Peptides against a protein of PDB entry 6FRK. Designs and how they scored, part 99

Target 1, 411 residues: chain A of PDB entry 6FRK
Amino acid sequence: NEEVLNAMLKEVCTALLEADVNIKLVKQLRENVKSAIDLEEMASGLNKRKMIQHAVFKELVKLVDPGVKAWTPTKGKQNVIMFVGLQGSGKTTTCSKLAYYYQRKGWKTCLICADTFRAGAFDQLKQNATKARIPFYGSYTEMDPVIIASEGVEKFKNENFEIIIVDTSGRHKQEDSLFEEMLQVANAIQPDNIVYVMDASIGQACEAQAKAFKDKVDVASVIVTKLDGHAKGGGALSAVAATKSPIIFIGTGEHIDDFEPFKTQPFISKLLGMGDIEGLIDKVNELKLDDNEALIEKLKHGQFTLRDMYEQFQNIMKMGPFSQILGMIPGFGTDFMSKGNEQESMARLKKLMTIMDSMNDQELDSTDGAKVFSKQPGRIQRVARGSGVSTRDVQELLTQYTKFAQMVKKM

## One batch from the design tools (peptide; made by RFdiffusion4, then SolubleMPNN)

Design b2_p15_2_s2 (from b2_p15_2, 8 letters changed)
Fold by OpenDDE base, seed 5:
Structure b2_p15_2_s2 (fold): chain B 411 residues (1-411), chain A 15 residues (1-15)
Amino acid sequence: as target 1 above (411 residues)
Amino acid sequence: DLVTLRRILEELSEL
């Protein structure tokens, strides 16, 4: 029994190391799990695998919990959020994602570019902010980030902004000059929250980098980026351990919407390859899919219309990037959708919906929509002309619908 | 139903 336990713990440790979890944390986890498992209770015929999985899960949850409540902005106040992090961490993109997140939640949000080191930093921020309709501040002529940050914060305070996000310079190396600049900016603007942005793909370097930032500035929050990549997110554990600060959000792609609040249990479930059933349920519930009960009832009756398919495509588009949704389902790894396939898949769904927008209610609400089109081929030509697509594209949609409708009838 | 959603997503990923 002890040999079997040690073998299973070795496999778990290997998998965690392959997930970029720091070797010290993996060793500590192994010792904690080994101490938490009573070998006598395992002799009583309990599913040893489930017991070990639960013990590992519980210890990973403890490693992600710094025991500190995450900072949250106060409604009706001016909340200054300073971003810090290395160049290439996704810091500037994450500033825009956070600003957009709060704007969508009905906060008066703005962005300040205090990155004077990178040529075109302000143009990049301006481009992102303009696309998202987020107010922004920066300078093309001022070289002191302290002046830009101070003027921008003062301007947006006077305009009664609630969320004021300050992007700082990122460098490729931990340079003392970068840390002094960050400290000068922090002292000048007195941020309510300092957010460290970390790239999940840096693996074992996460601890040392996160610690270097925490030792210089009062990092109170962590955002982990590039969790859409091959990085299994184990670096997030290292960031929490080093900063003693909670992860508040994760970046899950390149789109401005590829940004979500961090949840400990779903993240650990995903890290273990168990899927994020809870986060999927929460995303489904946040969508107010009141129509899901009606759909489930229709599906139980073996009924599925083109309208029901259209509503499902709307729901999928509301859930966000398709790769993220798949990556929440147990057994769908991050590898199932390459980055290129996500925009293409969303474009395909939008094209299919545009074809269905040219259908009439009789076609959409028919329990045998494919048969309606097969009986009257002139309908295919009408829909094709109405949606600006080929008759082949309409026939492909009807073929897909027929596969779904047959699957539903077998449920 | 998560199983239904999964199946819809599986079939959509094959498109």
Scores: peptide ipSAE 0.000, ipTM 0.353, DockQ to the pose 0.073
Fold by OpenDDE base, seed 4:
Structure b2_p15_2_s2 (fold): chain B 411 residues (1-411), chain A 15 residues (1-15)
Amino acid sequence: as target 1 above (411 residues)
Amino acid sequence: DLVTLRRILEELSEL
């Protein structure tokens, strides 16, 4: 039994190392899991694999909890948020994502570009900010980031902005001059929060980088970027351990909407390949789908209409990129949808909705929509003409609906 | 229901 446990723990440790979890954390986790598994409880015929998985899950959750409450902005106050991180970490993009997130939540949000080192930094920020309709500040001529940051913060404070995000220079290397500049900026603007932005794709380097920033700057929050595709997210654990600071958000792609509040349980579930059940719940709940309770009751009664399917497609469309939604389903790997397949899948969903827009209420609200169309084939031709599609496309939609309705009836 | 939403998404992924 102990040999089997040690073998399983070795496989788990290997998988965690392959997920970019730091080797020290993996060793500590192994010891903690070994200590948390009561060998006597394993004798009771409990699924040893599930117990080990639960123990691993519990210890990973503890590694993501720094024991410190995340800073949150205060409504009606001026909250200065300084961003720090390496060049290429996604810092500048993340500033725009965070600004857009707060703007969508009804905060008066702005962006300051204090990156004087990178040519075109201000143009990039300006382009992103303009697309998102976020107010911005920066200079093409001022080379001192302290002056730009101070003037920008003062300007936006005077204009009663609630969220003032300051992007700083990111360098390709941990240079002392970068840390000195960050300290000078931090001292000048007195930020309410310092956010370290870390690229998850840097693997085992996450700890050393996060530590180097924390040792120089009072990092209070972490944002992990590039958690789309090949980044397994294990570096996030290293960042929390090194900074002793909570992860507040994650970046899940290149789009401005590819940004979400960090949730511990979903993240660890995803890291373990268990899927992001709670993140899917939270995304469903954020959609203010008040109609979800009514849908759930209909589904419990085995009722599913074409309208109910249309509403679910609208919900999927509102959840963002289809790849992210699939990556929340247990057993669907993050790689299941290449970027090419996502646009095609969204176009296909939109086509299905366009077909349904040409249906009447009798067709949409029928508990057996497919039978309505089968009894009167002229309806298929009408819908096909109305939506500009083939009769085959309508039949394919009805076939899909029939599959869903059959699944609902089996629940 | 998340289970239903998942099944919908699973079937959509098979398309």
Scores: peptide ipSAE 0.000, ipTM 0.298, DockQ to the pose 0.061
Fold by OpenDDE base, seed 3:
Parts: C-alpha cells; sequence; structure tokens
Structure b2_p15_2_s2 (fold): chain B 411 residues (1-411), chain A 15 residues (1-15)
C-alpha cells in the first residue's frame, strides 16, 4: 500500500512539474500529502485515487492562499493602483484590462503612463485607453516617471476618479535601477495597492522573479498573464509563495475582455486537468444566454435547427477564445488547440455563420435542415452564391449540422 | 444541461 501511494504521488509530482509548479513547492506538497493521507484509511478499501486527488487539491488550495485578504477598492474613494513587472509580462495590457473591468462595473477609471523608458509606451497606452474610452494621462516630453505619475495622480484625484491605475517602466532583467525607480514612484504617489504582473509562461523562473519584486517593493497583489497559452498555471503558485500576496485577476488572452477575477477552486481544478465547470457556468450565466434555456429545452426534445446551431456559434464566439472554453471542460487540456488553431477555428465558425446568413427562415428553422437542402439542391447553389462560397462549403456545413442533429436525437 | 453543452463543445472542437 505504501509503494502504491508513493507511485501515485510520483505521478502527481510529475504532472505538477509539467504544469510549471516550482520543484520546491512540489516537494513540500508531496510531504504534506503523504502526511495527510492515513495509510490505515487507505487499507480500509477507500478509493485511493479520490483520496490522493482530494489531498493534492487541498494542499494546492493552501499553496495559492497567502493567508492575506486581497485588497479591494473602496467605492466613492480615490484608489491608486500601481503596476509593476518586467517588460513583456503583459503589464501595460493588463493596466488597460483592469481599468476596463472597473469601468464596466460602473467605476470612474483612468490610466497613467509613467513608462518613460520604452519608446512608444505612452502611444500604446493611449491607443488602448482610447479604444476602451478610458481617460488617460502621460507625457511626450517629461522623462521623470515620478513627475508624470505625481501629476497624473493629482489631476485624476482633482477630477474625482475612483480607480487611478499607474503603469510603470518594465525592464528585460531584474535591474537595481528599475527597482529604485519603482520605489521612487511608489513613495511619490502613495498607492493603495501595488500589483505585480507576472507572465505564467516563464515556468520555473516565476519564484525568483516574484521574490525579486517583493524584496524591493511592497507588492500587495498579483496578476498572472498569458494563461491562454502553453502556461499550465503552476507559476501562479510560485508567485503567491514568493510574494505572500493574493492573485486578484488572471489574463486569459490578448483581448481587453480576456480578464477575470481569480478564483482559487476553478484554477486548481484546471491545473489538475479536472476542468473549470464552475467558471464555465459563471461565464455562460454572465453572457445572459436566456436563449440557452430555450435551446436546452429544444435539445431535451431532440430538436436542433440550423438557427439553433447559428445561435450556438454566436454564443461560443461571445464566450471568448474557444481554446479557453475547451480548457474549462474536464479532460480537455488547454493544449488541444494551439493559438494558430484557435484563430483558424474562429475563422471557420465565422465562415459557417456567413453561409447561414444566406439561408432563409424555412431552411434555418427546419428540424431537418439537411433534408430541406437534399430535397431541393437548388437551395445549396442559392446559398453558395449568396455567401460567396462553393457548393462544397455549403455541403460541408450541412454534413456538420447533420452530425450535431443526430447527436441531439441520441440525447 | 452541462453534459449536453460539453458534447456540443466536443463536437465543435472536431470541426
Amino acid sequence: as target 1 above (411 residues)
Amino acid sequence: DLVTLRRILEELSEL
């Protein structure tokens, strides 16, 4: 029984290392899990696999909990949020995502560009802010980030902004000059929260990077970026362990909406390949897919139309990157779609929708749309001409629809 | 029905 436990723990440790969890944390977790598992309870015929999975899950939840309550902005107050992190961490993009998140929640939000080191930093921030309709401040002539940050914070305080986000310079390396500049900016603006932005894709370097920032500036919150990529999220545990600061948000893509509040349980479930059923439900509910109840009822009755398929494609496109949705399904790893395959899959869905836009209501609302087209082949040629596609592309769509409709009839 | 949604998403992943 102990040999079987040790073998299963070795497999779990291997999977956690492959998920970019730090080697030290994996060793500690192994010892904690081994100590938490009663070998006598394992002898009593309990499901050994479920017991180990539960023990591992519980210890991972503890690793992502710093024991410190996350800072939250106060409504009707001026909240200054300073961003720190390396160049390429997604810091500047994350500033815009956070500002947009709070703006959508009805907060008066603004952005300050205190990055004087990177050429075009202010233009990039201005472009992102303008697209999101977020007020911004920065300078083309002032080179002192302390002056820009101070003037911008004062301006937006006087204009009664509630969320004032300050983007700072990033460097390619942990340089003492960067940390001194960050400390000078922090001392001048007196931020209510300092957010460290970390790229999850740096793997085993997450601990050392996060520690270097925390040792120099009072990091109170972490945002993890690039969790849509090949990053299996284990670096997030390393960031929490090193900073002793909670993860408050995650960046899940390149779009301004690819940003969500951090949830411990869904994140650990995803890290273990258990999927994020709760996040999928929440995301489906946030979309106010009231039409999904009607669809679920139709599906329960074995009815599925081309219109129902079109609405599902719209819903999937609204849910965000398809790779993320699949990565929320238990047993579908984030690796199932490379970034290239996601854009191709979205382009394919959009092509299918464009074909359906050339269909009439009789074709769209038929419970056997493929039979409508098979009985009158002239419809295929009409739809093909209307959508600018081949008759083959329309036949491929109808073949796909037929597979779905057959699956729904078997439910 | 999450099972239905999952199966739809699974089949969409094969597209």
Scores: peptide ipSAE 0.000, ipTM 0.306, DockQ to the pose 0.067; fails the geometry check
Fold by OpenDDE base, seed 1:
Structure b2_p15_2_s2 (fold): chain B 411 residues (1-411), chain A 15 residues (1-15)
Amino acid sequence: as target 1 above (411 residues)
Amino acid sequence: DLVTLRRILEELSEL
């Protein structure tokens, strides 16, 4: 039993390292999981894999929780939010995403460009801010970021802005001159929150980077970017461990709306390749799909009809960008997230729904819909003619339904 | 089972 446990823990450790989780955190997690697993409970015939997955999940949730409550802006006050991070971390784009997020929630939001080092930084911020209709401040002539940040914060405080976001200069390396500049800006504007922006794609470098920022600047919040790409997200755990600061938001794409509040359980579920089932459930609940409880109850009883499948396709189509939903389902490769595949996937769902629109209530409401069609092949020909598709397309739909219904019966 | 629900959702998208 201990050899089997050690073999399974080795596979879990390998998968976490491949997910860019820091080697120190993986070692600590292995020890914590090994101490938390009662070997006597493993002897009782419980699914050893499920027990280890649950123990790993619980320890990863603890690693993402710094035990500190996230800072939240106060309504009707001037909240100054300073952004810090390396060049290429997505910091400037994330400033615009956060500003847009608060603006959509009815906050009076503005942006300040205090990046004097990067040529075109102010033009980039101005373009993003103008597209989102967010007020902005910056200079083409002033080279001192302290002056720009101070003047911009004073201006927007006097204009009664509630959310004042300050973007600072990034560097390619952890340079002492960058940290001195950040400290001078922070001392001048006295921010209510300092947000560290980290790129998830830098892998094992996440810990050293996050630590270097925390050792020099009082980071209170973390935002993780580029979680839509090949980044496996394990670097986020390293950022929390190094900064002792909560992740408040994640960037999930290039669009200004590819930005969401961080949720611990969904993120860890996705990292383990368990899916963001909780975030799918939350997103499905946010859609006020009143029938979700009835569906979950049917699924628990191993009942699944062609109508239940049709309703799920309607729900998926209502959830908005199919890429965001697919990115919440594990095993949907990044290739399915390409913009070209989203339209094709939506067209495919719409084709399947059109086939089901040609079915009758007896076919749709049968708990064994595939058997209804197999007993009377003339039904396949009727549905094919009614929907303008081949008999093969109807058989493919029924084959897919049968696979799904067999999985539901095994739940 | 969350793993089964995952496989179900994975198969739904391969549709």
Scores: peptide ipSAE 0.007, ipTM 0.362, DockQ to the pose 0.045; fails the geometry check

Design b2_p15_2_s4 (from b2_p15_2, 8 letters changed)
Fold by OpenDDE base, seed 1:
Structure b2_p15_2_s4 (fold): chain B 411 residues (1-411), chain A 15 residues (1-15)
Amino acid sequence: as target 1 above (411 residues)
Amino acid sequence: ELELLKKILEELSKL
């Protein structure tokens, strides 16, 4: 029994190391799991794999919980949120994502660019803020980030803003001069929350980076970025362990809406390759598919049209990055789609939709759309010309539709 | 609906 436990724990430890979980945390988890598993219960014929997986899941949940309640902004107050992090962490993009998140919830939100070191930092923030219709402050002439941050915070407090986000300078390395600048800004503006932004793709370097920030600046919250594609998220555990601060949000793509509140259970489930069925259900429910009952009733009758397929493709496109959605399905790891394949799959989906945009209502609403085209081949040539594609591309779409319609009839 | 979306995603992933 102990040999079987040690073999299975070795496989789990290997998978966690491949997921960028820090080697110290993996060792501690292995010891905690060994202490939590009763070897006598393992003898009773219970599925040893499920028992170990549950024990590992429980210990990973504890590693993501710092035991500290996350800071939340107070409605009707001026909440100053300072962002800190290395250059390339996605900090500036994350400031805009957080501002947009609160704005969509009816908070009076603004952005301050106190990055004087990076050429074009203010232009980048201004472009992102303008696209999202978020008020912003910064300077092209002032070089002191303390002056810019202080003036911007004072201005937006006087204008009764509720969420005041301050973006600071990043550096390529953990430089003492960067931490001194961050402390001077923090002392001047007295932020209600300091958010550390970490790139999940830096792997085993996450612990050392997060520790260096916490040792110099009073980090109270963590945001993890680049959880799209290849980043397995194990670095997030290192950030929580080093900062003793909760993860409040995750960045899941390049778009301004590729940003979500952190949920512990779904995150650990994904990290273990168990998928995230709850998060998939939540994303489906967030689409406010008002016609879900009508679609469900059609599906029960084995009816599926080209329009129904088009609507499902629109829904998939609204759910965010295709790699992230697949990673929510049990048995589809985040590695199932390389980053190159995601853009190609989305381009293919858009191409299929563009072909369907050249179809008429009789073709789209037919319960046997493939048969409508097979009876009148001139329709294929019309649709091909209308969408600027080959007749072969239209036939491939109809072949795909026929596969889906056959799956629906078996449901 | 969720099963249909899963099947669509699974078939799109093979493309």
Scores: peptide ipSAE 0.075, ipTM 0.749, DockQ to the pose 0.067
Fold by OpenDDE base, seed 4:
Structure b2_p15_2_s4 (fold): chain B 411 residues (1-411), chain A 15 residues (1-15)
Amino acid sequence: as target 1 above (411 residues)
Amino acid sequence: ELELLKKILEELSKL
C-alpha cells in the first residue's frame, strides 16, 4: 500500500512539476498528502486513486489560499489600485482588462499611465483605453512617474472616479531603481490595493519574481496572466506562497474580455487536468440561452438541425478563446491547442458559419439536412457560390453536421 | 446542452 501511494504521489508530483509548480511546494504537498491519507482507510477497498486525487486537490486548494481576505473596492468611494510587475507580464493589458471589468459592472473607472520608462507605453494604454471607452491620464513629456501618478490620481479623485488604476513601469529585470520608483509612487498616491501582475508562462521563475516584488512592495493582490493553453498555472501557487496574497483575477487571452475573477476550485481542477465543468456551466448560463428548453427537448428526441448546429457554434464563439473552453473539458489537457491551432480552429468555425449563412430555412430547419442536400445536389452548388467556397467545403460541412447529428442520436 | 457543447467542442478540437 505504501509503495502504491508513493508511486501515485510520484506521478502527481511529476505532473505538478510539469505544470510549473515550484519544487519546494511539490515536496511540501507530498508530505502533507502523506500525512493526510490514513493508510487504514486505503485498506478498506475505497478507490485509492480517488482518495489520493482528493487529498492532492485539498492540499492544492490550501496552497492557493493565503489565509488573507482579498481586498475589494468600496462602492461610492475612490479606490486607488496600483499595478506592479515586470515588462512583458501583461501588466498594462491587465490594467485595461480590470478597468473594463469594473466599467461593465457600472463602476466609474479610469486608467493612469505612470510608465515613463517604456517608449510608447502611454500610446498603448491610450489605444486600449479609447477602444474600451475608459477615461485615461498620462503624459508624453513628464518623465517622473510620481508626478504623473499623483496628478492623475488627484484629477480622477476630484472627478469622483470610483476605480483609479495606476499602471507603473515594469522594466525587463528586477532592478533596485524599479523598486525605488514603485515605492515612491506608492508613497505618493497611497493606493488602497497593490496588485502584482505575474506571467504564468515564466514557470519556475514565478517564486523568485513574486518574492522579489513582495520583499520591496506591499503587494496585497495577485493577477496571473497568460493562462491560455501553454501556461498550466503552477506558477500561481508560487505567487501566492511568496506574496502571501490572494489571486483576485486571471488573464486567459489577449482580448480585453479574456479576464475573469479567480476561482480556486476550477483553477485547481484545471491544474490537475480534471477540467472546469463548473466554469463551463457558468459560461453556458451567461449566454442567457432562452431557447435552451426547446433545444433540450429536440435533443431528447434525437433531433438536430443545421440551425441547431449554427446556434451552438455561435454559443462557442461567445464563450471566449477556444483553447480556454477546451481546457474546461475533462481529459483535454491545457496544452491541447497551440496558439496557431486556436486561430485556425476559430477561422474554420467562422467559415462553417459563413457557409450556413448561405443556406435557406428549409435546409437549416430540416431534421436531415444532409439528405436535403444529397437529394438535390444543385443546393450544394448554390450554397458554395453564395458563400464563396468550394462544393467540397459544403460537403465537408455536411459531413461534420452528420457526425454531430449521429452523436446527438446516441445521447 | 452541456454534453452537446462538450461533444461539439471535442469534434472541433479534432479539425
Scores: peptide ipSAE 0.093, ipTM 0.762, DockQ to the pose 0.065
Fold by OpenDDE base, seed 3:
Structure b2_p15_2_s4 (fold): chain B 411 residues (1-411), chain A 15 residues (1-15)
Amino acid sequence: as target 1 above (411 residues)
Amino acid sequence: ELELLKKILEELSKL
């Protein structure tokens, strides 16, 4: 029994290390799990694998909990949120994502660019803010970030903004001059929350980076970026451990809407390769797929049309990055699709949809669309000409449809 | 529906 436990813990520890979880945290987790598992209960015929997985899950949940309640903005007040983090962490993009998130929730939001160090920082922020219709402040002439931050905060307080986000300078390295500048800005604007933005892709460096920021500035919240299916998120545990601050949001892609509130359970489930069925259900529900009931009833009857396939393809395209969606499915690792394969798969999906856009309602709504085309081969040639594709491409689509329709009949 | 979506995603991942 102890050998089986040690073997399974070795597999889990390997997976956590491959997920960029800090070696010290993995070691501590292993010791905690060993102490939490009663070997006598393992002897009683309980599913040893489930018991170990549950113990590991429980200990990972504790590692994500800093024991500190996340700061939340107060309605009808001016809430100043200062962003700190290295250059390339996604800090500036994350400022825009957070502003857009609160704006969509009906908060009066604005952005301040206090990054005087990076050439074009203000232009980038202005571009992002303008696209999102978010009010912004910054200077092309003022070089003191304290002055810009103070003036911008004062301006937006006077205009009764509820969420005032301040983007600061980032450096490529942990430099004392950066931390002094951040401290001067923080002292001048008196932020209600200081958000540390961390790139999840830096792996084992997450602990040291997060600690360096926390040791210099009063980080109260963490945002983890680049959780786009390549970053396994283990660095997030290191950030929480080092900052003793909660993760409040995650960045899940490059788009302004690729941003979500942090949920502990789904995150740990993904980290363990258990997928995120809850988050997949939430994404499906957020799409307000009005026809879900109608589709479910068709599926119960073993009916599946080309239109039903088209609608499912539209739904998949609306759910966000394909790699992220696959990573929510248990048994699909986040690495199942390289970035190149994602763009290719999305291009293939769009091509299939474009072929279906040249189909008529009789073809789309037939319970046996493939049979409609097989009975009248002239339809294939019409659709091929209409879509600018080969007759082979239409036959490949019909072959794919037939596979799906056969799967539905077996459900 | 979720099971169908999973199967569609699985088949699309093989394309």
Scores: peptide ipSAE 0.077, ipTM 0.754, DockQ to the pose 0.068; fails the geometry check
Fold by OpenDDE base, seed 2:
Structure b2_p15_2_s4 (fold): chain B 411 residues (1-411), chain A 15 residues (1-15)
Amino acid sequence: as target 1 above (411 residues)
Amino acid sequence: ELELLKKILEELSKL
């Protein structure tokens, strides 16, 4: 029994290391899991795999919980949020995402660009803020980040802003000059929250980076970025362990909407390759598909039309990045779609929709759309000409539709 | 609906 436990723990430890979980945390987790598993309960014929998975899941949940309540802004107060992190961590993009998140929640939100080190930092922030209709402050001439941050915070306090986000300079490396600048800014503006932004794609470097920031600056919150890539997010565990600060949000892409509140259970489930069925349900429910009853009724009757397929494709396009949606399904790893494959898959989906836009209501609403086209081949040629595609592309769409319709009849 | 969406996503991932 101990040999079987050790073999299964070795597989889990390998998978966690491949998910960028720090080797020290993986060792500690292995010891904690071994101590939490009663070998006598494992002898009772219970599914040893499920017990080990549950013990691993429970210990990973503890590693993501710093035992400290996340800071939350107070409504009707002026809340100053300072962002810190390395250059290329996604810090500037994350400032805009957080500002947009609070603005959409009805908070009076603004952005301050105190990044004087990077040429075009203010132009980038201004462009992002203007697109999102977020008020912003910065300078083209002032080079002292303390002056810019102080003036911007004072201005937006006087204008009764509730959320005041300050973006600071990053560096390519951990440099003492960066930490001194961050401390000077923090002392001048006295932020209510300091947010450390970490790139998940840096893998095993997450611990050392997060520790270096926490040792110099009073980090109170963590945001993890670039969870849309091959990074399974194991670096997030390292950030929590090093900073002793909660993850408050995750960045899941390049779009301003690719930003969500951190949820422990879904995150650990994804990290273990268990998917995120709850988050998939939440995303489906957020689509406010009032027509779900009509679709469910058709599905109960084994009916599926080309229009029903089109509507499902629209829903998929609204759910965000296709790689993330697949990563929420158990057994689909985050690696299943490279970033190049996602754009190609979305382009293919949009091409299929464009073909269907050239169909008539009789073709779209037929319970046997493939038979309508097979009986009158002239319809294929009409649709092909209308959508600017080959007759083969229309036949491929009808073949896909037929597969989906057969799957629905088996449901 | 969620099961249909999963099946659609699974087939689209094979394209």
Scores: peptide ipSAE 0.063, ipTM 0.736, DockQ to the pose 0.066; fails the geometry check

